# Ledger of designs, part 193: peptides against a protein of PDB entry 7AE7

Target 1, 321 residues: chain A of PDB entry 7AE7
Amino acid sequence: KVYKDLREFLEVLEQEGQLIRVKEEVNPEPDIAAAGRAAANLGKNQPAVFFEKIKGYKYSVVTNVHGSWQNHALMLGLDKNTSTKDQFYELNRRWDKFPVPPNVVKREAAPCKENVIDKDINLFEILPLYRINEQDGGFYISKASVVTADPEYPDDFNKLNVGTYRIQVKDRDRVGIQALAMHDIAVQLEKAEAENKPLPIAITIGNNPLVTFMASTPVGYNQNEYEFVGALQDGVPMDIVKSDLYDHLYVPAGSEVVLEGHIIPRVRTVEGPFGEFPGSYSGARLQCEVKIDRITHRTNPIFENLYLGIPWTEIDYLMAL

## One batch from the design tools (peptide; made by RFdiffusion4, then SolubleMPNN)

Design b2_p22_6_s4 (from b2_p22_6, 9 letters changed)
Fold by OpenDDE base, seed 3:
Structure b2_p22_6_s4 (fold): chain B 321 residues (1-321), chain A 22 residues (1-22)
Amino acid sequence: as target 1 above (321 residues)
Amino acid sequence: SLEEQVREQREKQKKLLEESQK
């Protein structure tokens, strides 16, 4: 089984009993986090949690999509009861199929292009934002696949980076991004900032689960994460589409939300704290700031966000492989 | 409002940053 988008995967999770649908209206805080913790306490078979109605917001939230070995098996198109060992063997077998180049689809064929916002951008109208942890210094987008390119080699597709970074909402049209020196985005940003130029960026939310997996998996600077997604799909190419603002940035065709903008050169603003792990907060630091210039999104976009709970977080499953 | 919460959080963040630099 290959998934084109998050929605196809959520459908399979629900069919397999690995998704809980909350139909009643919930408060963003504390209900989303509380329900996530409750789901995590259901044992080893931690389901995804889909919130249909959130007070004060128009759209839905899903969390804990990658939050179990069963969900991980299903992501690979395997039986949900496939052993961790067999999942690793299959993952490694498929990894050797790299590279599998993606299909570039036309704008009209890409679900992420169904709606466009290019004026009066307000992230709160598109994303049901909430504090993941009560003591967080803000609202976080913690499960985005962030697309950037090398500004010296914008046409080199092998240098296109798709990574997962901690993103804090700063304003209606601004986010902070944690671009650490060890990340490929930091190399690209350094090149842009050396010339005092903005770094083009596309922040994609609610993707094919293998895109999210690969965005969380370190690869070489000259390796494209989309080509690994095709490998992990056992040789089936994924679909990508050109961004609206930039000819050199490609996003997953099926993304629920795409935030297009730029990292402001040589600007650093306060970001954090964030409870990355239970009982552990990263301190406030000066981090990069992104201006959002355009949003594209599917009709009734689903905000996929990371579940952080005890004892195992969703990030633990994403990093364990 | 959520916007007011963001503003309050920014003030908290600024204070936390200042405390971390001491």
Scores: peptide ipSAE 0.057, ipTM 0.689, DockQ to the pose 0.090; fails the geometry check
Fold by OpenDDE base, seed 2:
Structure b2_p22_6_s4 (fold): chain B 321 residues (1-321), chain A 22 residues (1-22)
Amino acid sequence: as target 1 above (321 residues)
Amino acid sequence: SLEEQVREQREKQKKLLEESQK
């Protein structure tokens, strides 16, 4: 099984008993985090948790999408009871198929383009934002696939980077992004900032689960994560679409939400703290700031966000293979 | 201080949420 988007994967998770649907209205805090922890305590089969109704928000949240070995097996299109050993074997077998170039679809064929917001941008109207941990410095987008390019080689598709970065909401149309020196985005940003130019960026939320997986998996600077997604789909290309603002940035065609904008050159603002692990907080520091200039989204977009809780975090599973 | 900036940012985000839910 290959998934075009998050929704197809959530359907399979639900069919396989790996999704809990919370139908009653919940408070963003503390109920989302509390329900996630409760679901994690249901045993070894940690399901995704889908919140249909969130007080004060229009749209839904899903968490813990990658939060179990069963979910990992299903992500690979395998039986949910496939052993970790066999999952690893299959992952390695498919990895050798790299590169599998993506299909570039037309704008009208891309679900992420169903709706556009290009004025009076307010992230709180499109995303049910909540504090994941009690001591967090604010609201985080923690499971986005962030698309950037090399500003010296914008047309080199092999240098297109899709990565996962910690993103704190800073204003209605601004986010802080943690671009560490070890990340490919930091190399690209350094080049842009050397010329005092903005770095174009697309922050994509609610993707094909293999896109999210690859965005969290380090690859070479001259390797495109989308070509690995095709490999992990056993040779089936994924679908991408050109961003609205930038000819050189491509986003997953099925993304629930796409935040298009730019990293403001040579600006650093306070970000954090954030509880990356239960009881462990990264301190506050100065980080990059992104201006959001345009949003595209699916009708009734689902906000996929990271589950952070005991006994295992979702990060543990995303990095386990 | 960074602590003061964090406090101010938390208050700002709370206000932004409250305004968006009206």
Scores: peptide ipSAE 0.291, ipTM 0.843, DockQ to the pose 0.869
Fold by OpenDDE base, seed 4:
Structure b2_p22_6_s4 (fold): chain B 321 residues (1-321), chain A 22 residues (1-22)
Amino acid sequence: as target 1 above (321 residues)
Amino acid sequence: SLEEQVREQREKQKKLLEESQK
């Protein structure tokens, strides 16, 4: 089984008993985090949690999508009861198929292009934002696949980077991004800032689960994560589409929300704190700031966000394979 | 200070949320 988007995966999770649907209206805080923790306490078979109605918001939230070995098996198109050993074997077998180039689809064929916002941008109207942890410094987008390119080689598809970075909402049209020196985005940003130029960026939310997986998996600077997604789909190419603002940036065709903009050169603003682990907060630091210039989104977009809980976080599963 | 900036940011975000829900 190959998934075109998050929605196809959520359907399979629900069919396999790996999704809890919360139909009653919940408060963004503390109910989303509390329900996620409750789901994590169900033992080894931790389901995703889908919140249909959130007080004060129009759209839905899903969390803990990658939060179990069963969900990982299903992500790979395997039986949900596939052992961790067999999952690892299959992952490695498919990894050797790299590279599998993606299909570039037309704009009209990409679900992420169904709606456009290019003025009066307000992230709170599109995303049901909440604090993941009570003591967080703000609202986080913690499970986005961020697309950037090398500003010296913008047309080199092998240098196109799709990564997962901690993103804090700063304003209606501004986010902070944690670009650490070990990340490929930091190399690209350094090149842009050397010339005092903005770095083009597309922040994609609610993707094909293998895109999210690969965005969290370190690869070489000259290796494209989309070509690994095709490999992990057992040789089936994934669908990508050109961004609206930038000819050299490609986003997953099925993304729920795409935030297009730029990292502002040589600007640093406070980011954090964030509860990376239960009871442990990373301190506040000066980090990069992104201006959002355009949003494209599916009709009734689903906000996929990270679950953080005890004893295992969703990050643990994303990094375990 | 970073602490003051964090506090200001929290207040700003709270205000933005309240304004969006009106």
Scores: peptide ipSAE 0.304, ipTM 0.854, DockQ to the pose 0.810
Fold by OpenDDE base, seed 1:
Structure b2_p22_6_s4 (fold): chain B 321 residues (1-321), chain A 22 residues (1-22)
Amino acid sequence: as target 1 above (321 residues)
Amino acid sequence: SLEEQVREQREKQKKLLEESQK
């Protein structure tokens, strides 16, 4: 099975008994993190946790979407009980199908374009933000697929980068992004900053599960993650749509939320700390800052965020293959 | 200091959250 969006995947997870719905209103803190930890304690068969109602917010949160081998198998359209060995075999088989170019859909056909916010931007109105860990320096968007391009080669689709980065909310319309030197975004940012220019960016939240997987999987600088998504879909192209602000940036057509903006050149502000692993915090550092200039989102957007609990984090499953 | 900046940021975020929930 191929998934167009997060919602189609969540439906399958629910059908397969791999999703728990929390229907009662919860507090953003500590209930979301606590429920995630409780789900992790269920053993190897860790379900996704969907919070329908969050106090003080309009929209829902889902966590632990990739948080088990069962969920990973289902992501690949396999039986949930497929062995890790067979999952790996199938992943590698499909990987060899690269490149599978995406379909560019019209704006009107893209669910991520259902709603637009272009003034009075407030991230808290769109995303049920919470601290994942009590000691976190703030609210994090930890499972976004971030789209950037090479500013020297903006029309080179092969240099379009879709990556996962640690993102801290800084203001209603500002986020900090951790762009490490090893990330493709850092190369692109360096080029922009050399000319004191903003780097265009689209931060996409709540994608089909293979987009999230590929955004977390290192590929070559001249390789497009969307073309790998098509490969992992066994040759079925994924759907992308042009961003509203930038002709050279394409986002998943089915994204729940798209934050379009720019990295402010030569600005560094404090980011962190963040509890990447239980009991370990990445210290605070000066990081890049993004201005959000436009938001597009699906009606009743689902905020997909990372689960960080014991014994296995969701990252462990995303990086295990 | 970096620690002061972290504290200020936490306070700012808390305020932003409180304002958004009104």
Scores: peptide ipSAE 0.298, ipTM 0.848, DockQ to the pose 0.837

Design b2_p22_7_s1 (from b2_p22_7, 14 letters changed)
Fold by OpenDDE base, seed 1:
Structure b2_p22_7_s1 (fold): chain B 321 residues (1-321), chain A 22 residues (1-22)
Amino acid sequence: as target 1 above (321 residues)
Amino acid sequence: MEKEREEIIKKNKERVEKAAAA
């Protein structure tokens, strides 16, 4: 099976008994994290947890979407009981299909374009933000697929990068992003900053699970993650759409939320701490700052965010394949 | 603090168990 978006995947997870739906109102803190930990301890193959109602917020949260081998099997369109070995075999078989170019859909056909916010931007009105860990220095967006391009080669689709980065909310319309030197975004940012230019960025939230997977998987600088998504879909192209602000940035057509903006050149602000692993916090550091200039989102957007708990995190599964 | 933490853990355990049984 191929998934167009997060919603189609969540439907399959629910059908397969790999999603728990919490219908009662919860407090964003501490209930989301505590309920996530409780779900991981149920002994029922670590289901995703969908929170329909969050106190003080309008929209829903889902966590632990990639948090089990069963969910990874389902992501690949396999039986949920497919062995890790067979999942790896199938992943490798499909990897050899690279490149599978994406379909570029019209704006009107892209669910991520259903709603637009271009003034009075407030991330807290769109995303039910919470501290993932009690000691986090702020609210994090931890499963975003971040789209950037080479500013010297903006029209080179092979240099379009889709990556996962730690993103801290800094203000209503600002986020900090951790661009490490080993990431393609850091190379692209360096080029932009050399000219004192903003780096165009699209931060996409709540994607096709294979987009999230590929955004967490290192690829070559001249390789497009969307072409790997098509390969992992066994040769079925994924759907992308042009961003609203930038002709050279393409986002998943089915994204729940797209934050379009720019990295402010030569600005660094304090980011962190963040508990990347249970009991392990990365210290506060100076990181890049993104100004959000436009939001597009699906009606009733789902905020997909990372589960961080014991014994396993979603990162363990995203990195294991 | 510890008692409050235990209550939070218990409440969310019961919440998740209820949701998983539905």
Scores: peptide ipSAE 0.439, ipTM 0.910, DockQ to the pose 0.027
Fold by OpenDDE base, seed 4:
Structure b2_p22_7_s1 (fold): chain B 321 residues (1-321), chain A 22 residues (1-22)
Amino acid sequence: as target 1 above (321 residues)
Amino acid sequence: MEKEREEIIKKNKERVEKAAAA
């Protein structure tokens, strides 16, 4: 099984008993985190948790999408009871199919383009934002696949980077992003900042689960994560679409929400604290600041966000292979 | 605070159990 988008994956998770649907209205805080913890405590088969109604918001939230070995097996299109060993074997077998170039679809064929917000940007109108951990210093977007390119080689598709970074919401149209030196985005940002230029960015939310997986998997600077997604789809190309603002940025065609903007050069703002580990908070750090200039989104967009909690975090499964 | 936290935990446990049984 190959998934075009998050919705197809969530449908399979629900069919396989790996998704809990909370139909009653919940408070963003503390109910999302507390219900996520309760779901994690149901046993070894930790389901995703889909919240249909969030108080004060229009749209839904899903958490813990990658939060179990069963969900990981299903992501690979395997039986949910496939052993971790067999999942690893299959992952490695498919990895050798790299590169599988993506299909570039037309704008009108991309579900992420169904709606556009190009003025009066307000992230709180499109995303049901909440604190993931009780003591977080703000709202985080923690499962975004962030797209950037090399500003010196914008037409080199092999240098297009799709990565997962810690993103704190700072204002209605501002987010902080943690670009660590070990990440390809830091190289690209350094080049842009050397010239005192903005770095174009697309922050994509609610993707094909293999996009989210690959965005969390380190690859070479001259390797495109989308070409690995195609490999992990056993040779089936994924669909990408050109961003609205930038000719050189491509986003997953099926993204629930795409935040297009730029990293402001040579600006750093305080970020954190964030509960990276259960009971442990990272200190405040200086982060880059992103201006959001345009949003595209699916109708009734689903906000996919990370579950962090006891006994296992969702990150444990994303990084386990 | 502790009692309120326990109530929140209990409520969300019941919520998830109900949703899992549906």
Scores: peptide ipSAE 0.417, ipTM 0.904, DockQ to the pose 0.027
Fold by OpenDDE base, seed 2:
Structure b2_p22_7_s1 (fold): chain B 321 residues (1-321), chain A 22 residues (1-22)
Amino acid sequence: as target 1 above (321 residues)
Amino acid sequence: MEKEREEIIKKNKERVEKAAAA
């Protein structure tokens, strides 16, 4: 089975008993994190947790989407009881199908374009933000697939990067992003900053689970993550659409929310602390700052965010393959 | 503080168990 978006995957998770739906209103803090931990403790199957109603917010949250081997099997369109060994075998078999180029769909066919916000941007109106850990220095967006291009070769599709980075909300229309030197985004940013130019960016939230998986998987600088998504879909292309602000940036057509903007050149602001692992916090550091210039989103967007619990985190599964 | 934390844990455990049984 191939998924067009997060919603199709969540439907399958629910059908397979791998999603818990919390229908009652919850407090964003501490209930989201506490309910996530409680769900992780129900048994070995580690369901996703979907929160329909969050106090003070309009939209829903889902966590722990990738948080089990059963969910990974389903992501690959396999039986949920497929062994880890057989999942690895199938992953490797499909990996050899690279490249599978994506389909570029028209703007009117892309669900991520259903709604537009281009003025008075307020991230808190679109995303039900909460602290993942009690001691976090702010609200984090932890499962975004971030799209950037090489500013020297903006039309080279092979240099289009889709990566996962730590993103702290800094203001209504600003986020901090951790671009480490080992990340492809850092190479692209260095080129932009050399010219004192902004780096175009699209931060995509709530994607096809294979997009999120590939954004968390290191690939070569001249390899496009979307072409691996098609490979992992057993040769079925994924659907992408042009960003609204940038002709050279493509986003998943089914994204729940797309934050379009730019990294401000040569600006660094305080980011952190963040609880990367249970009981461990990274220190505060100077990091890049993104100005959000435009938002597109699906009607009733779902905020997919990372589960960070005990004894395991969702990252343990995202990085295990 | 510890009692409040235990109450939060208990409440969310019951919430999740109820949701999983539905």
Scores: peptide ipSAE 0.456, ipTM 0.914, DockQ to the pose 0.026
Fold by OpenDDE base, seed 3:
Structure b2_p22_7_s1 (fold): chain B 321 residues (1-321), chain A 22 residues (1-22)
Amino acid sequence: as target 1 above (321 residues)
Amino acid sequence: MEKEREEIIKKNKERVEKAAAA
């Protein structure tokens, strides 16, 4: 089984009893986090939690999409009861199929292009933003697949980077991004900042689960994460589409939301704190700032965000394979 | 504060259990 987008995966999770649907209106704080923790405690299945109605917002939230071994098996198109050993074996077998080049689809064929916002940008109108942890210094987007390229080699598809980074919402049209020196985005940003140029960026939310998995998996600087997604799909290419603002950036065709913009060169602003682990907060630091210039989104976009509950987090599963 | 936290936990536990049984 191969999934085109998050929605196809959520449908399978629901069919397999790996998704809880909360139909009643919830308060974004504290109910999303508290319900996530409650779901984690239901037993061994650790289902995803889909919130249909959030007070003060128009759209839905889903959490804990990658939060179990059953969900990981299903992500690979395996039986949900597949052992962790067999999942690892299959993952490694498929990894050897790299590279599997993606299909570039036309703009009109890409669900992420159904709606466009290019003026009066307000992230709060599109994303049901909430504090993940009680002591967070703001609202975080924690499961985005961030697309950047090498500014010296923008047409080199092998240098296109898709990564997961901590993103704090700073304003209606601004986010802080944690670009650590060990990340490929930091190399690309350094090159742009050396010339005092903006770095083009696309922040993609609500993706094919293998895109999110690969964005969280370190690969070589000259390796494209989309080509690994095709490998992990057992040789079936994924679909990508050109970004609206930049000819050299490609985003998943099925993304729920795409935030297109630029990292402002040589600007650093206070970001944090964030509860990366239960009971552990990263300190406030100076981080990069992104200006959002354009949004594209699916109709009724689903905000996928990270579950950071006790006793486990989604990151524990994303790093365990 | 502690009682309020316990009530929130209880409410969301019941919510999730209800949703899982549906």
Scores: peptide ipSAE 0.436, ipTM 0.909, DockQ to the pose 0.026

